# Peptides against a protein of PDB entry 4GXB: the designs that were tried, part 80

Target 1, 277 residues: chain A of PDB entry 4GXB
Amino acid sequence: VPTEEVSLEVLLSNGQKVLVNVLTSDQTEDVLEAVAAKLDLPDDLIGYFSLFLVREKEDGAFSFVRKLQEFELPYVSVTSLRSQEYKIVLRKSYWDSAYDDDVMENRVGLNLLYAQTVSDIERGWILVTKEQHRQLKSLQEKVSKKEFLRLAQTLRHYGYLRFDACVADFPEKDCPVVVSAGNSELSLQLRLPGQQLREGSFRVTRMRCWRVTSSVPLPSGSTSSPGRGRGEVRLELAFEYLMSKDRLQWVTITSPQAIMMSICLQSMVDELMVKKS

## One batch from the design tools (peptide; made by RFdiffusion4, then SolubleMPNN)

Design b2_p16_7_s1 (from b2_p16_7, 8 letters changed)
Fold by OpenDDE base, seed 4:
Structure b2_p16_7_s1 (fold): chain B 277 residues (1-277), chain A 16 residues (1-16)
Amino acid sequence: as target 1 above (277 residues)
Amino acid sequence: MEELKEQAEFLRELLS
């Protein structure tokens, strides 16, 4: 693509639009810096955020496709898909809520975290009780952003990224699940027939390895996943998990977001490694 | 297509 100046739209988690003028040849970091400048986010806080490719659903919710890599050209990455459904989203890219302290000391950082958290609660990514919801709404009405975040940090699945409903082979074959990534784990929420809602927690520290695979199911094969037509590419995330001492078991998640899930896993592992260094 | 990520160090730590 020839180098040209273009207007690129980057969305916040709440759907707020940030329009930046960039070059088509600008890499991910260049675009991120442009967004930061537009928002008046200090340079030392840029590293706490990343750009993500998402598919916008009809209800305005975002289905995360992948994190934009350093070598990518965000303008090209989003426009090459030739669909208005795809957007670039700015979101925090760390997992440990302790890093919120660094970000929220700045007004712009605080606003970004607040907007993201409000959105995550509204979308049901963060789980709240009725009483907690009341408290959060009160703080929101008062525009008490710091207090709002402090309360939110105590909530279940704070800082998690929630994926679209998909299928896993655990605990049973073809089990419908909702996967969330955060706090160094994959949380699998499932409801088996006649059973209560259950949550399986898979800590990354107990994963020996994981892989993403792509395949095309054969028409005669029983490998077709629910919701996928014959001949469509099937993405799977498989991880080998230490269920108990000396007992490893493979768990496979079938999802169009398998790549994003693997990115989250790697990101969580990387953050843990930094803490251990 | 397959992408494998190894976490052998974490497993070793857990099993030590």
Scores: peptide ipSAE 0.020, ipTM 0.598, DockQ to the pose 0.030
Fold by OpenDDE base, seed 5:
Structure b2_p16_7_s1 (fold): chain B 277 residues (1-277), chain A 16 residues (1-16)
Amino acid sequence: as target 1 above (277 residues)
Amino acid sequence: MEELKEQAEFLRELLS
């Protein structure tokens, strides 16, 4: 791709558009810096955010595809897909809410976290009770962003990334689940027919390993998952989990977002390692 | 059938 100046649209979590002028040859960090500059985010806070490739659904929701790598060219990465449904999104890229304190000290950082959190609540990524929702709404009406965030930080799945409904082989084969990543875990929520909501928590510290596989299933009449065409690429995230002492078990999640899930796992592990050092 | 595999492994210390 020839080096040219282009206008690139980067979205915030709430869908707000940030237009930046960049070179087609600008790498992820360059684009991130451009976005930061446009937002007046200070340089020392840039590292708390990342650019993500997402697919915008018909309802406007974002399906996270992957984090853009350092070596990538965001303009190329998004435009090469030849579909307007793909977007670049700016989102915080740390897991420990303690880092919010650093970001919140800056007006722009505060606004970004606030906007993201509001969006996550609205989208159901952060789970709230009716009473909590009332409290949050009140704070939002008052534009008490810091207080809003402090309350939000206490909520279930604060800071989690919620994935699209998918399938896992846990607790049983072909279980429909909703996976969320955060707080050094994968949360698998499922509701089987006639049963109440169940949640399985898989801590990354108990994962011996994980892998992502991409395969093209052989045409077989009966094994096509509902809604998938024959021959479509199947992505799976499998992790070997320490269920109990001396008992390792593989858990496999079948999802188009398997790559993103693995990225989250790695990111969570990396953050834990930083904390240990 | 085409399959790609990526694996990440962790040290035993992470499980302790």
Scores: peptide ipSAE 0.020, ipTM 0.586, DockQ to the pose 0.037
Fold by OpenDDE base, seed 1:
Structure b2_p16_7_s1 (fold): chain B 277 residues (1-277), chain A 16 residues (1-16)
Amino acid sequence: as target 1 above (277 residues)
Amino acid sequence: MEELKEQAEFLRELLS
């Protein structure tokens, strides 16, 4: 693509649009800096955020596809998909809520975290009780952003990324699950017929390894699952997990977001390594 | 650490 000045739209978690003028040849960091400048986010806080490629669903929710890599050209990455459903989203890119303290010290950082958290609650990414929801709404009405975030930090799945409903082979084959990544784990929520909602927690520290595979399903004479067209690429995330002492078991998640899940795993591991250093 | 490198390489290949 020839180097040209273009207007690029970057969305916040709540769908707010940030328009930046960039070059088509600008890399991810260049675009991120442009977004930061537009928002008046200090340079020292830029590293707490990343740009993500997402697919906007009909309900306005975002299905995270992947984090944009440093070598990528965000304008090219999003426009090459030739679909307006794909968007670039700014989101915090750390997992430990302790880093919120650094970000919240700045007005813009506080606003970004607040907007993201409100959105995550509204979308059901953060799990809240009725009473907690009432408290959060009260704080939101008062526009007490710091107090709102402090309460939110105590909530279940705060800071998690929630993925679209998918399928896993755990605990049973072809089990429908909702996967969330955060707090150095993959949370698999499942509701089996006649059973209550159950959550399986897979800590990254107990994962020996993981891999993403891409395959084209063979035409099996059996009724293909409704919704996947012939020839659709099947992505799977498989990880080998230490279930108990000296017992490793493979768990496989079939999801179009398998790549994003893998990115989350790596990111969580990287953050843990930084904390140990 | 090696597995992380493999994943990074995989992503680069997918995006190439």
Scores: peptide ipSAE 0.018, ipTM 0.574, DockQ to the pose 0.145
Fold by OpenDDE base, seed 2:
Structure b2_p16_7_s1 (fold): chain B 277 residues (1-277), chain A 16 residues (1-16)
Amino acid sequence: as target 1 above (277 residues)
Amino acid sequence: MEELKEQAEFLRELLS
């Protein structure tokens, strides 16, 4: 692709658009810096955020595809897909809420976290009780961003990335689940008809290993997941989990977002390693 | 550049 100056749209978690002028040859960090400059985010806070490739759903929600890697050219990565559904999103890229303290010290950082958190709550990524919701609304009306975030930090699945509904072989085969990644875990939520919500928590520290596999379904395969056209690549995330002492069990999640899930796992592990060093 | 500046200001206000 010839090097040209182009206008690139980057979205915030809430769908707000940031338009930046970049070169087609600009790498992910270059684009991220451009976005930061546009937002007046200081350089020392850039590292707390990343660019993600997402697919915008009809309802405006984002299905995260993957994190853009350092070597990538975001303009090329998004435009090569030849679909307007694909977007680049800026989001915080750390898991430990303690890092919020660093980001919140800056007005722009605070605003970004606030906007993201509001969006995550609105989208149901962060779980709230009725009372908590009322409190959050009150704080939102007052535009008390710091207090809002402090309350939000106490909420279930704060800082988690929620994935689209998918299928897992846990607790039984072909279970419809909603997976969320955060706080060094994968949370698998299952609601069967007539049953209460069940949640399985899989801590990354108890995962011996994980892998992503891709397969092309055979034409005869009856498991047409609703909404996937025949012939779509099936992605699976499998991890070997220490269920109990000396008992390892494989858990497999079938999801188009398996790659993103694996990225989250690696990211969580990396962060833990940084904390231990 | 002017359009970018305006948008940046708008975003700053929106994010403020």
Scores: peptide ipSAE 0.000, ipTM 0.317, DockQ to the pose 0.020; fails the geometry check

Design b2_p16_7_s2 (from b2_p16_7, 9 letters changed)
Fold by OpenDDE base, seed 1:
Parts: structure tokens; C-alpha cells; sequence
Structure b2_p16_7_s2 (fold): chain B 277 residues (1-277), chain A 16 residues (1-16)
């Protein structure tokens, strides 16, 4: 791709558009710095955020595809897909809410976290009770951003990334689940027939390993899965989990977001290692 | 049987 100056649109979690002028040859960090500059985010806070490739759904929600890598050219990465539904999104890229304290000290950082959190609540990524929702709305009306975040930090799945509904082989084969990543775990929410909503928690510290595989289903009379065309690439995330002492079991999640899930796992592990140092 | 490829594999020890 020839090096040219272009206008690149980067979205915040709430859909706010940030337009930056960059070179087509600018790498991810260069673009991130440009976004930070446009937002007046201090340099020392840039590292708390990352750029993500997402697919915007019809309802305006974002389906996270992957984190943009350091060597990537964001302009090329998004435009090469030749679909307007693909966007670049700025989002915080740490898991431990303790790091919010650093970000919240800055006006822009505070605003970014606030906007993201509001959006996550509105989208149902953060789970709230009726009373909590009332409290949050009250704080939002007062524009008490710090207090809003402090309350939000106590909520279930705060800081989690929620994925699109998919399928897992746990607790049983072909089980519809909603996967969320955060707090060093994968949370699998499911509702089996005649049962209440359940959550399976898979801590990364109990994962021996994981892998992402891609496969092409062979056309057969029995392999017609609803919603997926024949011959479409199937992505799976499989992890080997320590269910109990000396009992390892593979859990497999079938999802187009398997790559993103693996990125989250690695990111959570990396953060844990940093905290241990 | 379907064709399958391993795109990524991560090995790590249990953190405990």
C-alpha cells in the first residue's frame, strides 16, 4: 500500500467518532498516539488503552474481532476487509480495576472509562440489579463520573468483555452459552431447559493450555447447523482445564470470536505475571 | 471428518 495521508475513524465504546489524520503506513502505536493526542490523553496513559478491530452489528453493538497488533497498519487492516461494518475501537486494555485509579486521575482518562462503562452497562455487559441500575442512573444524571465508576467497579462483570452468543461442549454437547472474559476468567453463562441461569467460571490459573483451531466442515446431510452456511470456516477455542485434583478436561467453545477469546486469555495471563513481578 | 488446523496453541503451567 502506498504511503499516503488519510483520515481514519476510530470509535469509542459509545460510538463517538474520533477522526485522526495518519499515514497509511502508520503502525498501531502511531495511530493510538494520534487518537490520544486528539483526545488530549496524556502519553503516560496511552498504555492503558488499545485499538481493537470490531464488527458493528445491526443494533449498534460491537462484536470484537481481535486486538490490533503492534506491527499492523490499522488503516490497512480495517479497509482491506471492504465492509463498512468493520470499525476500529478504542477501549481500555487492562483487567484489574485497580489500574482505573491511575486512569481516573486524568480528566480524559476518567471520561473514557466513564463512557465505556456506561456503554457496557447499556449493552448488558455489566450485570446490574434493579436497585443498582437506579443508583447508576442517579449518578449519571448528576454526572458524578467518579462515583459512578466506583459503584460500577463493584458490579458483576465489571471490566469484562462480552462475546456474542455461541456454543460450547460444556456442561453438555452443543450448549448455547454467552462467554465473557474478565477478572482472569472466562465466564460461561447458560440456561438449560427447565433450569435457572447458570454461570460456569473458568479461571485462567487453572488452564493448563489453550488453542484456537479453524476447520472447514464437510457437507453432509446431518451437519446443517442453523445460522451457519456450509463450508464456512469454523473457529474453536479449546482449553484444558483442571476441574479437580489431577483431573484435566478439555472445554471447547465454538465461536467466530475464538481468536479474540484467546487474545483475552493471553492478556489476562500477561497481566497476572506483571502483578507478580 | 472435517479439515482442522491449529492456528494458535498456548502452553503454560498452572498458576498456583
Amino acid sequence: as target 1 above (277 residues)
Amino acid sequence: SSAAEEEARFLRELLS
Scores: peptide ipSAE 0.011, ipTM 0.478, DockQ to the pose 0.040; fails the geometry check
Fold by OpenDDE base, seed 3:
Structure b2_p16_7_s2 (fold): chain B 277 residues (1-277), chain A 16 residues (1-16)
Amino acid sequence: as target 1 above (277 residues)
Amino acid sequence: SSAAEEEARFLRELLS
């Protein structure tokens, strides 16, 4: 793509649009800085956010595809897909809610976290009781953003990224699950026939290793997984987990978002390493 | 454009 000035749309978590004028040759950080400047986000807070490639669903929800890499060209990355469904999204890129304190000190940072959190609650990424929801709505009506966030920080799956429904081989083969990443874990929620909702918590600190694999299924007479046609690439995330003392078990998740899941895992590990240093 | 109008509304809110 020739180097030229273009208008690039970047979405916030709630779908609000930020238009920035950038060069087609601008790298991820350049675009991020342009977005920050447009929002009047101070330079010292830029590092708390990242740009993500997402697919916007018909209902307006975002299916996260991957984090844009440092040397990537966001304009090219999104436009090369030649589908209006793909968007670039700005979102916070840390996991420990303690970092919210740094971001919340700035008005723009506060607003970004607030907008993201509201969206996450509305989309069901953050799990709330009826009473909690009432309290949150009250705070939202009062536009008490700091108090809203403080309450939200106590909620289940605050700061988590929720993935599209997929399949895992845990606790048994071909289990439909909803995976969420956050707080240094993968949460697998499922409901088996005749059973209550269950959650498997897989802490990254107990993962010996993980891998993403891709394969092309053989033609079969069976219907392919939802959202995947015959012959389409199948992605899997497999991790080896320490279930108990000296007992390792592989867990495999089949999902088009396997790459994004692995990115989350690595990101969570990296953050833990930083905190330990 | 509609996108620009939406952005303007948001920016006013965000920067207020």
Scores: peptide ipSAE 0.027, ipTM 0.604, DockQ to the pose 0.020
Fold by OpenDDE base, seed 5:
Structure b2_p16_7_s2 (fold): chain B 277 residues (1-277), chain A 16 residues (1-16)
Amino acid sequence: as target 1 above (277 residues)
Amino acid sequence: SSAAEEEARFLRELLS
């Protein structure tokens, strides 16, 4: 791709748009720096955020595809897909809420976290009771951003990334589940017929390994996965989990977001390693 | 509104 100056649209988690002038040859960090400059985010806070490739759904929600890697050219990565549904999103890229303290010290950082958190609550990524929702709304009406975040930090699945509904082979084969990543775990929420909502927690520290596989289903008499057409690529995330002492079991999640899930796993592991150093 | 107008609104709010 020839090096040219272009206008690139980067969205915040809530869908608000940031337009930056960049080169087509600018790598991920270059674009991130341009976005930070546009927002007046200090350089020392840039590392707390990343750029993600997402697919915008019909309702405006984002399905995270993957984190843009350092070597990538964001303009090329998004435009080469030849679909306007794909967007670049800025989001915080750490998991431990303790790092919020660093980001919140800056007005722009505070506003970014606030906007993201509001969006996560509105989209149901963060789980809230009716009373908690009332409290959050009150704080939002007062525009008390710090207090809003402090309350949000106590909520279930704060800081988690929620994926689109998919299928897992746990606890039973072909179980519909909602997967979320955060707090060094994969959370699998499911409701089996006649049963209460259940959540399976899979801590990354108990995963021996994981892998992503892609396959093209052959035409067969078997029904394809719901919502998947014939010949579509099927992605699976499989991880080997220590269920109990000396008992390893493979768990497989079938999802178009398997790659993003694996990125989250690696990111959570990396952060844990940094904290242990 | 245009993308630029939306950005301007947000930036004003973000930077205020």
Scores: peptide ipSAE 0.029, ipTM 0.640, DockQ to the pose 0.020
Fold by OpenDDE base, seed 2:
Structure b2_p16_7_s2 (fold): chain B 277 residues (1-277), chain A 16 residues (1-16)
Amino acid sequence: as target 1 above (277 residues)
Amino acid sequence: SSAAEEEARFLRELLS
């Protein structure tokens, strides 16, 4: 791709648009810096955010595809897909809410976290009770961003990334599940016929290993994943989990977002390692 | 452009 100056659209988690003028040859960090500059985000806070490739769904929600890597050219990465449904999204890229304190010290950082959190709540990524919802709305009406975030930080699945409905082989084969990543875990929510909502928590610290595999379904094969067209690549995330003492069990999630899930796992592990050092 | 207008609104809010 020839080096040219282009206008690149970067979205916030809530879909708000930031336009930046960049070169087609600018790498991920270059674009991120451009976005930060446009938003007046201080340089020392840039590292708390990342650019993600997402697919915008019909309802405006984002299906996270992957994190843009350092060597990538965001303009090329998004435009090469030749579909307007693919977007670049700016989102915080840490898991421990303690890091919010660093980001919240800056007005722009605060606003970014606030906007993201509001969006996550609205999209159901963060789980709230009726009373909590009332409290959040009250704070939102008052535009008490810090207080809003402090309350939000206490909520279930705060800071989690929620994935599209998919399928897992746990607790039973071909179970429809909703997976969320955060707090050093994968949360699998499911409702089996005639049963109440259940949640399985899989802590990354108890994962011996994980892998992502891709396969092409056979023509005669059944597709258990809703919305998957015939001939589409099947992605799976499998992890070996320590269920109990000396008992390892493989859990497999079938999802188009398997790559993103693995990225989240690695990211959570990396963060834990940093905190321990 | 519509995008520019949206950005302008957001930026004003974000930077306020």
Scores: peptide ipSAE 0.029, ipTM 0.639, DockQ to the pose 0.020

Design b2_p16_7_s3 (from b2_p16_7, 11 letters changed)
Fold by OpenDDE base, seed 5:
Structure b2_p16_7_s3 (fold): chain B 277 residues (1-277), chain A 16 residues (1-16)
Amino acid sequence: as target 1 above (277 residues)
Amino acid sequence: SSREQEEMEFLRSLLS
């Protein structure tokens, strides 16, 4: 692609659009810096955020595809897909809520975290009780962003990334699950027939390894996954988990977001390593 | 819409 100046749209977590003028040859960091400059986000806070490729669903929700890599060209990455449903989203890229303190010190950082958190709550990524929701709404009405975030930080799945409903072979084969990544774990929520909601927590520290595989299923008269066309590429995330002493078990998640899940796993591991160094 | 207004106001706050 020849180097040209283009207008690139980057969305915030809440869907707000930020237009930046960049070169087609600008790498991810260059675009991120441009977005930061447009928002007046200080340079020292840029590292707390990343650009993600997402697919915007019909209801406006985002299905995260992957994090844009450092040497990737965001303009090319998004336009090459030749579909308007794909967007670039700015989101915080750390897991430990302690880092919120650094970001919240700045007005722009605070606003970004606030908007993201509000969106995550509205989308059901962060789990809240009715009472908690009332409290949060009250704080929103008062526009008390810091206090809002402090309360939100205590909520279940704060800072988690919630994936689209998918299928896992745990605890049984072909179980419908909702996977969320955060706090150094994968949370698998499932509701089996006749049973109440269950959650399985898989800590990354107990994963011996993980892998993503892609396959093309053989032609079949029926598709097991609703909404998936026949012959479409199937992605799976498999991880070997230490269930108990000397008992390793493979868990496989079948999801179009398997790549994103693996990115989250690696990111969480990396952050843990940084914290322990 | 009211939502659009709120979003715009938020964006303005970020850009101020």
Scores: peptide ipSAE 0.014, ipTM 0.441, DockQ to the pose 0.018
Fold by OpenDDE base, seed 2:
Structure b2_p16_7_s3 (fold): chain B 277 residues (1-277), chain A 16 residues (1-16)
Amino acid sequence: as target 1 above (277 residues)
Amino acid sequence: SSREQEEMEFLRSLLS
């Protein structure tokens, strides 16, 4: 791609558009800096955010594809897909809510976290009771962003990334699940017919290893994974989990977002390592 | 575009 100045659209979690003028040859960090400049986000807070490639669903929700890599060219990455459904999204890229304290000291950072949190609640990524929802709405009406965030930080799955419905072999084969990543875990929620909602929590600290595999399935009469047609590439995330003392068990998640899941796992591990250093 | 301008105005409002 020839080096030229282009207008690139970057979205916030709530779909708000940020237009930046960048070069086609600008790397991820360059674009991120441009976005930060456009938002008047200070330089010392840029590192708390990342750019993600997402697919915008019909309802406007985002299916996260992957984090844009450091040396990647965001303009090329998004435009090469030749589909308007693919977007670049700015989102916070840390897991520990303690880092919110650093970000929300700045007006722009506060607003970004607020917008993201509101969106996450609206999309059901953060789980709320009726009473909590009422409280949040009250704070939202008052535009009390700090208080809103403080309350939100206490909510279930705050800071989690929620994935599209997919399939896992846990607790049994071919179980429909909703996976969420956050707080150094993968949360697998499932509702089997006639059963109550169940959740499995898999802490990254108990994962011996994980891997992503890509395969092309043979034609079969079986139901394909959600969002995938027959013959499409099948992605799986498998992790070996310490179920009990000296008992390891493989858990496999079949999802088009397996790559993103693995990115989340690595990111969570990295953050834990940073905190321990 | 006008739509882009509207979005930016809303964004500015959000970020105020």
Scores: peptide ipSAE 0.016, ipTM 0.461, DockQ to the pose 0.020
Fold by OpenDDE base, seed 4:
Structure b2_p16_7_s3 (fold): chain B 277 residues (1-277), chain A 16 residues (1-16)
Amino acid sequence: as target 1 above (277 residues)
Amino acid sequence: SSREQEEMEFLRSLLS
């Protein structure tokens, strides 16, 4: 692609559009800096955010595909898919809510976190009780962003990224689950027949290893990911988990978002290493 | 906690 100046649309979590003028040859960091400049986000806060490739669903929700890597050209990455459903989204890229303190000290950072958090709550990524919802709405009506965030930070799955419904082989084969990544874990929410909603927590610190595989299932083979027919490419995330002392067990998640899940795992591990070193 | 210590040791062994 020849180097040209283009207008690139980058969305916030709430769908707000940020238009930036960039070069087609600008790498991820260049585009991120352009977005930051457009938003008047200080340079020292840029590192708390990343650009993500997402697929916009009919209801406007985002299905995260992957994080854009440093060497990528965001304009090319999104346009090469030749589908308008794919978007670039700006989102915070850390997991520990303690880092919110750094970001919230800046007006723009505060606004970004606020918009993201509101969206996450509206989308059901952050779980709230009726009482908490009322409190949040009150704060939202008052536009008390700091107080809103402080309350939100205490909520279940705050800071988590929620994936589309998929399938896992745990606790049973072909078990429908909703996976969320955050707080150094993968949370698998599931409902088995005749049972209440359950959540399985898989801490990254107890994962021996993980991998993503791509395969084409046979027509008479095992189940495929939801929404995909037989013979279509199936992505799986498999991780070997320390269930108990000296007992490792493989868990496999079948999902079109397996790549994004693995990115989250690595990101969480990386952050833990930074905090513990 | 003991669990946290075990997890940290496990993590350390994986990431060393």
Scores: peptide ipSAE 0.017, ipTM 0.604, DockQ to the pose 0.024
Fold by OpenDDE base, seed 1:
Structure b2_p16_7_s3 (fold): chain B 277 residues (1-277), chain A 16 residues (1-16)
Amino acid sequence: as target 1 above (277 residues)
Amino acid sequence: SSREQEEMEFLRSLLS
């Protein structure tokens, strides 16, 4: 793509559109800085956010594909997919809610976190009881953004990324699950027929290793999951988990978002290492 | 980290 000035659309978590004028040759950080400038976000807070490639679903929800890397050209990354369903989204890129304190001190940062949190609640990423929902709505009506966030920080799966329904081989083969990443863990939620919702927590500190693989299913023998045709690339995230003392077990998640899951794992590990230093 | 570098290389390979 020749170097040209273009208008690039970047979405906030709530779907708000931010239009920035950038060069096609601008890298991820350049675009991020342009978005920050458009929003009046201070330079010292830029590092708390990242740009993500997402697929917008029919209901308006975002399916996170991956985090844009430093070497990437966001304009090229999104336009090369030749589909309007792909978008670039700005979202906070840290896990520990303690960092919210730094971001919330700024008006723009506060607004970004507030919008993101409202969206996450509305989309069911953050789990709330009826009473909690009432309290949150009351605070939202009062436009008490700080108080809203303080309450939200106490809620189940605050700060988590929720993935699309997928399949895992745990606890049984071909088990439908909903995976969420946050708080240094992968949460696998499972609802089997006749049973209540169950959640398995896999802490990253108990993962010996993980890997992402891509494969093309062979026509014979393996029943492809409903909705995937023959010849479609299958992505899997596999991690070796310490189930008990001296007992390692592989867990495999089959999901188009396997790459994003691995990015989350690495990001959580990196953050833990920073806090340890 | 080494793992982060591997992840980046993997992503680069997908984008090439």
Scores: peptide ipSAE 0.015, ipTM 0.493, DockQ to the pose 0.171

